Peptides against a protein of PDB entry 8YR4. Designs and how they scored, part 245

Target 1, 309 residues: chain A of PDB entry 8YR4
Amino acid sequence: PRGSPALQLVVLICLGLMGLERALNVLVPIFYRNIVNLLTEKAPWNSLAWTVTSYVFLKFLQGGGTGSTGFVSNLRTFLWIRVQQFTSRRVELLIFSHLHELSLRWHLGRRTGEVLRIADRGTSSVTGLLSYLVFNVIPTLADIIIGIIYFSMFFNAWFGLIVFLCMSLYLTLTIVVTEWRTKFRRAMNTQENATRARAVDSLLNFETVKYYNAESYEVERYREAIIKYQGLEWKSSASLVLLNQTQNLVIGLGLLAGSLLCAYFVTEQKLQVGDYVLFGTYIIQLYMPLNWFGTYYRMIQTNFIDMEN

## One batch from the design tools (peptide; made by RFdiffusion4, then SolubleMPNN)

Design b2_p28_7_s1 (from b2_p28_7, 20 letters changed)
Fold by OpenDDE base, seed 2:
Structure b2_p28_7_s1 (fold): chain B 309 residues (1-309), chain A 28 residues (1-28)
Amino acid sequence: as target 1 above (309 residues)
Amino acid sequence: SDLEKFEKELEEKERERDEEVDRIAAEL
């Protein structure tokens, strides 16, 4: 971003974090392999526990398979909000200023109703998502139940309990944090509509604005509206990062507890090395759909809010 | 309902604008 050294530094930090994500994508499989080798070699518990803990920490930084929910990715997303807002505001103001520089004939020839209908097609596409989401939520809940039963029957009951507690806490925190963030989303959408209405009103009155040479004044009013919108957008986006990070922490703790317990039982020859691999893989597989569930529940709530307006 | 009101208010403002443009075009 030209003109803000602080935002340039944030961009460089975000690029550094993207590099770190790539390093984690290589390191996580390496540490996982090392765990499997240490289990196979019947290595001392202390060395194994340290390697497992290090793996889970790296996996927490990476996130569950999509990369988008790891601590590093969440931190990157959080820092990027201000850069995105700076860029969007600059583009919107340039477009708006350019529209006020255009000829009257260009404004007359454009049906504003077509621009609205493109926005409404956006909302109708989101209602079609609702059905798709419900059909993906049910299988995910079924997979969790099947997982709890499987781990309770074929593993020690402690594994089923860990999965149950982890998934229940994940779902509960997802709902609670999503409800908490809904107020920020509502406020954002209301201010977005108000900002759009100001832009439309200014463009409909283009002739009057041009007659009084008030283009600079209308651009400044629009800028103020965008700044107010972006203040609410930041709260919405930051609350989403908090949700994703909370989800990542819950999965990380479940993975840590279960992986340590599994590794311990393998050292006691009660479980095989394959069982450790199975547990870790299964928790990650459950996490991926659940991560989408949080995004989906958010979209559902957005549609309900957008239908109330 | 509020979106439909907003669409109607927009259509009414478009009509008022077109009538004002026609007035300005008739004065030119």
Scores: peptide ipSAE 0.000, ipTM 0.226, DockQ to the pose 0.032; fails the geometry check
Fold by OpenDDE base, seed 4:
Structure b2_p28_7_s1 (fold): chain B 309 residues (1-309), chain A 28 residues (1-28)
Amino acid sequence: as target 1 above (309 residues)
Amino acid sequence: SDLEKFEKELEEKERERDEEVDRIAAEL
């Protein structure tokens, strides 16, 4: 934010905390591996206790596993509130000033509530887009890249390739299926609005409907509109299930291939038992933010469309 | 799925926002 050095410092701290969260995403599986290896080696209690304590502390900082946000993520979110409020207010004031510069003919053609709705949608779209890009999309892509690098350097190149192929296929299918399902959602929303409009029109014309005893006809027409809506709703919901199942299948196949390969290398004594546990833990940890990626992509698309309107 | 829950929470927040805008628009 230009003009407040305090808010600039908060942004830098938030970026630093995001970097720390990425480091924790690598360290937590490593420490968990080390615990398993130390247990397997029957290491002295002092070394084991220190490693376990360090792991639990890192896991508290990271959070995850239970859908709980970690301490670092919560602290980042808390510090970002002031930056978001500043950005929101700046966008809102910019939209408001632009609305005042618009011609009287534009204002006479629109209801005040519609103008306020456009202003609020515009503010929400810009601030939402920035927040989703900075806090969800970029960190998730960074975690994937870090994961590929980590597995390529510290494991066999085959593990890095499996993670790369799995994540690339996951992202590609998520985008393609999300774009495909957006058509069904738009059709559903259009039919919902049309069904609501029919109900409102029937109720506004209540006296005429009553005069002609057309109540049964209006009820039947409304039932047909509901059936048409439900047919589109089913397509929307079924397409979401298909997305989720496709994502689950890709991760499952990646986890299977990598776990079998890891198990093979453990049998060949090239990897330790802890490395098998690390791989599984790390892949599941990468999957957690990716599960939301379809929703983030949709939100970004909606916010872009709302900014163009 | 978690995605389904979040889509539902988003639709609920979008609805709450649209209902709040409609309330503000009805008071004006």
Scores: peptide ipSAE 0.016, ipTM 0.453, DockQ to the pose 0.562
Fold by OpenDDE base, seed 1:
Structure b2_p28_7_s1 (fold): chain B 309 residues (1-309), chain A 28 residues (1-28)
Amino acid sequence: as target 1 above (309 residues)
Amino acid sequence: SDLEKFEKELEEKERERDEEVDRIAAEL
């Protein structure tokens, strides 16, 4: 944000909080491992109680591991509201100024509602895209990289490879299936708009429809349009289920491969029981934000298309 | 499930904004 040193400080604080979330994402599984190891070793109550209390505190700061529900995330989101509002207002004023510079013919050729809708879409698209990139996409990619490095250094190169292959396959399939799904959503939205336009046209021309006793014909045309819409809606919804299931399978396979390998190393006394729990917890923690990646990717694509139009 | 719910909530918010824009456009 150019021109407000206060908002620049808030951005720096938010970036610092994002860095803290990355540290928490590594520390929470480590502390959970340490609890399981201390329980297995029947360690003194004071050491166990301190580690449990520290874990619960770190887990409160982190939240659900999604980076959306923790205290640090909530504080970041709260502080960011002012930055978002400043950015939104600046974009809105730029669009509004540009609309006023446009010829009266452009405004007369479009209904006022359509002009406002374009302005609102343009503003939401820019602000949304920036928020999704900075707060969801970049942190999630950073967490994956940190995870690969952590497992490669502290476990074995094989664990880092499993995480790398799992996450790379997950991201690739998420992108490919999301792009495929976007075609169905566009077809659905086009058919929805066509169905709505027919309903509005029929209602505006109700006198003509009544004069020709065409009410039954218009109802049947509307029914056919609804059936066609529902056929596209089903494809959209089914494609979402397929995305979610594909994502779940990839994570399940990664979790299976890594958990079996970890269990094997525990039986060889190369790893502790807590390391098995750490691996499982960390993979599930990486999965939670990644589940939303398809939606974020779609929003980014939609927002780019809405900005080009 | 949570993804579907969030996509639906976003589509509802997009629709609510579109309806609010249409209301504002009808009041203007």
Scores: peptide ipSAE 0.015, ipTM 0.414, DockQ to the pose 0.716
Fold by OpenDDE base, seed 3:
Structure b2_p28_7_s1 (fold): chain B 309 residues (1-309), chain A 28 residues (1-28)
Amino acid sequence: as target 1 above (309 residues)
Amino acid sequence: SDLEKFEKELEEKERERDEEVDRIAAEL
């Protein structure tokens, strides 16, 4: 936002809050580890109570680890509303100005409602794409990189390799399966629109249908269209279950390999019991935002197609 | 899964948004 220093300051504060979320994503598991170690060592109550209170406060700031429910995320989202509104309005005015520069013949060939719908889709697509990239995709990739660096520096290089392989495989399979699934979703949406259009056309022509006593025939055609839709809906839903199960298997294998390796290093006295709990907590924390990556990728792809139209 | 609920909620919100845009476009 080049014209408002106040909105520039809000953007900088939002970026600072995003940095704080990344720090919380590292600190929360560390404090949880420290609690487990202090409990194992039977440390004095005062040290334990301070560490627990600090952990609960950090966990309140972080929220559920999805970055959507934490106080810092809610504050970021609240502050960003004004920036989003400014960006949306600027894109809308640019599209509207461009539409007014188009030839009168182009406007006479299109209904005013279609022109408005194109303007609204264009504004929504640009603003949506930007928000998903900046607040969901980039932070998630940053958390993965920070996780790999953290495990490589504070654990053995084998942990960094396990996280790298697990997350790379997870992302690759998520993209590949989501692209495969997009074909079924597009076919479903096309058949849904066709089924809806047939129902509307039959209902608008009810006098003609009644005149020819064709009610039973139109009902049977609508039933066939519903059965065809449900067959595509089932493929879409089954492909989502396959995606989720594939993701769960990859994370489960990564968690198993890393947990066994942690347990081994704890038995060799190279790691503490808290470090075993740290690894499990951190992997689950990385998994929560990654579970949405397929949805974000789909939204990015949809918004890109809607911008091209 | 929470993802399946949220994909349904997103598809419902996309549908509600498209229906709201179609309502606004019909009122204009």
Scores: peptide ipSAE 0.016, ipTM 0.463, DockQ to the pose 0.532

Design b2_p28_7_s2 (from b2_p28_7, 17 letters changed)
Fold by OpenDDE base, seed 3:
Structure b2_p28_7_s2 (fold): chain B 309 residues (1-309), chain A 28 residues (1-28)
Amino acid sequence: as target 1 above (309 residues)
Amino acid sequence: SDLEELERKIREEEERRDAEVDARAAAL
């Protein structure tokens, strides 16, 4: 972004974080290999526990193998909000200014019928998403129950308890944080509609605006409305990052607790090295559909709010 | 209109970004 050294620094930090994500994509498999080797070699518990903890920490930073957005990706997304908002506001103001210059052609070309077509697309999308949610949620809940039973019977009751607690906490926090963020999304959409209505009103009254040479005044009023909108958009987007990070933390804690417990039982010769690999793979497999559930639940909530307005 | 085309492009970019977040969540 030209003109703000702070935003240029944020862009450079975001590029640096993207480089870090690429490094993590290489490091995480290496640490996982090292755990499997240490388990095979019957390495001392202290070295194993440190390597497992380091792996889970790197996996938390990456996100990518846990079906969740990693901390680094969330931090990048969070920092990028301000860059996006600056760019959007600049584009919107340029177009609004240009529409005031071209206002006679815009006023004559305006079709009232396009607003109705957006509403009709919204309703069809909600029914499709609800069907998709039902067809994915029910199997995912079944897979979780099967997973709890499997781990309880074939590993230990403690593994079943860890999976149960992590999945229950993940679902509960997903719902609670989504309901909390819905307030910010509603406020954002209401302010978006008000900002659009102001732009439309200014452009419909373009003859009056030109007669009084008030174009600069209308652009400044629109800029103020955009800044107010972007303040609410930031809260909505930041709340989304918080949801994703909360989900990533729950997965990370579940993976940590289960991986440490599995590694301990392998050291005690109660489980095999293959069981450690199985646990990690199966947990990741259970969390992938749950992340989709969170995204689709968010999308449905968004669409319901977009239909209310 | 140029504004509606922009609003469409912004929405398509938001949908693409949401779909990219989704596609990354699926590819993992």
Scores: peptide ipSAE 0.007, ipTM 0.460, DockQ to the pose 0.031; fails the geometry check
Fold by OpenDDE base, seed 2:
Structure b2_p28_7_s2 (fold): chain B 309 residues (1-309), chain A 28 residues (1-28)
Amino acid sequence: as target 1 above (309 residues)
Amino acid sequence: SDLEELERKIREEEERRDAEVDARAAAL
């Protein structure tokens, strides 16, 4: 971004964080292998516990599956909001200024409302999305229940309890934080519609704007509306990063508690090394659909709010 | 409601503009 050294520094930090994400994708499997080796060799508990704790910390930084919910990814996404907003605002102002510079004949020959209506038809697929979401949420809940039953029957009841507490806390915090975010999303959508309305009104009155040579004034008013929108968009996007980080923390704590307990039982010869591998793999496998659950719940709530307005 | 009202205002302004273009074309 030209003109802001602060935003240039943020871009460099984001690039550095992207490099760190790639390093974590290599380090996490290495530490996991080291745990399996230490369990196989019956290494001292202190060395094992330190390696497990280090692995879970690295896994917290990476996140589950693709790393999209990891601390480093969330921090990158959070820092990138300001860079995105700067870029979007610059593009929107360039398009708006260019539309005012266009010939009167170009504006007279186009149905501006028809072009806007085609853009808004993309949001009207709400009902088909709701059905798709329900058919993905129910299987995810079934997989969690099956997981709790499996760990309760084939492991110790303590593992079933850890999975139950982790998943229940994850779902509860997902709902509570998503309901809290709804306030910021409603305010953002209202200001987006108001900003769009101002742009449309200015473009419909293009003859008057050209007659008074008021193009610079309309561009500045549109800029002020975009700045107000971007203040609300930042709250919405930052609250999403907070949701993802809260989810990552809950899964990280569940993975830590269960992995330490499993490692302890393997050292006591109550469980096999394979059981540790199973637990870690299964928790990550349960986490992958749950990452989508937060997206699904957001989409359901978006659609419900968009139906109330 | 606000989107339908905006779509209504855009349609009313398009109809007004089309009527004004037709009136200018008939005056020519």
Scores: peptide ipSAE 0.000, ipTM 0.262, DockQ to the pose 0.030
Fold by OpenDDE base, seed 4:
Structure b2_p28_7_s2 (fold): chain B 309 residues (1-309), chain A 28 residues (1-28)
Amino acid sequence: as target 1 above (309 residues)
Amino acid sequence: SDLEELERKIREEEERRDAEVDARAAAL
């Protein structure tokens, strides 16, 4: 943000907190591994108690237990409110200035309420897009890259390859299936609007419908419109289930392959029991942000389409 | 847009009708 050194400092702090979240995503599984190894080795209570206390503190900072956001994520979100408000206000003022530069003929052809709604949608789309890119997409991609590097360096190249293939396949299928299902959602929304419009037109013309005793005919037409809507709704909902199940299968196969490989290396004494627990914990941690990726991708795509119009 | 404006007008007309019913109930 140009003009406020305080907001620039807040942006830098938020970027630092994002870096800390990435570090926590690596450290939490490592400390959990270390606890399992220390328990297996029957290590002294003092070392175990310190490691457990450190793990619980790191887990509090990270969050992710019961859908609770971590302390670091909450602090980042709190600090970002002022930056978001500054950005929104700047975009709103730019849109408002641009609306005043438009021709009188453009303003006379549009209702003031429609113009204000276009301005609000434009502000929301830009600020939403930026927030999703910076806080969801980029961090998720960073966590995947960090995960691939970590498993490649500290385990074996085979683990890095499994994570790479699993995440690449997951992302690709998520994009492809989300683009495919967007057609069904658009068709559903169009039919929903058409069904509502027919209901409203019938109710506004109630006197005419009553004069012709056409109530039963209008009810049957509305029923047919509902059945057509429900057929499209079913396709939309079934396509969502297919997406979720496809995602679950990809993660399940990655978890299976990596867990079997880890178990094999533990039996060969190349890895410890804690390393098996680390792998499972880390894959589940990578999966949690990715579960929402299809929703974020669709929101980004919608916001881009709304900015082009 | 036109549908949301129409839904708003229907809701405003329902609220007006409910206010007229309440005003008639208070006048009895």
Scores: peptide ipSAE 0.000, ipTM 0.295, DockQ to the pose 0.036
Fold by OpenDDE base, seed 1:
Structure b2_p28_7_s2 (fold): chain B 309 residues (1-309), chain A 28 residues (1-28)
Amino acid sequence: as target 1 above (309 residues)
Amino acid sequence: SDLEELERKIREEEERRDAEVDARAAAL
């Protein structure tokens, strides 16, 4: 972005964070291998605990295997909000300025297309949502229950308790933080609709605006409305990053507690090295669908908010 | 031509914004 050295620095930091994500994708498997080797060699507990803690910390930075919900990815997404807003605002202002130069016939044609798109989004969203709830939410809840039963029967009851507490806390925090985010999203959508209505009204009255040579005034008024919208959009997007980071933290704590407990039982010869691999793999497998669950609860709420407006 | 190309660019940018919201939704 030409014009803000601060935003250029943010872009460079985001590129650096993308490089760090790639490094983490290599380091995490290496540290996991090292844990398996240390368990096989019956290494001293202090060395094992330090390596497990280091692995979980790296896994917290990377996220649940997709990389999308890791601390580094969340930090990148958070920093990128301002860059995206700057670019979006610049494009929207260029489009709006160019639209004032275009004929009324194009604006009438576009308005019809926009009404059609709003209608298509409304209908596709409700049907997709019901199918989504049935085919993704219910199986994910079933997999959690099966996991708790499996770990309670084949492992020590402590593992089943850790999984239960982590998944219950994850689901509860996902719901609570998502309901909290709905307020920011509703405020954002209301301001978006108001900004769009102003743009449409200005463009419908383009002949009057042109007659009074008020094009620059309407562009500046639209710019102010976009800045107000972007202030609400930032709160919505930042609240999303906070949700994802909270989810990542809960799973990270569960992975830490369970991995340390599993490593301890392997050192006591109550579990095998394979059981450590099983636990780590199973927790990661449960995390991937749960991450989607947050997205889809958001989609549900978005569609409800978009139907109210 | 230029109007249809601008309408296409707006649509592609809106579809990319929707796909980026959906890909941020789907990647998250």
Scores: peptide ipSAE 0.005, ipTM 0.385, DockQ to the pose 0.032

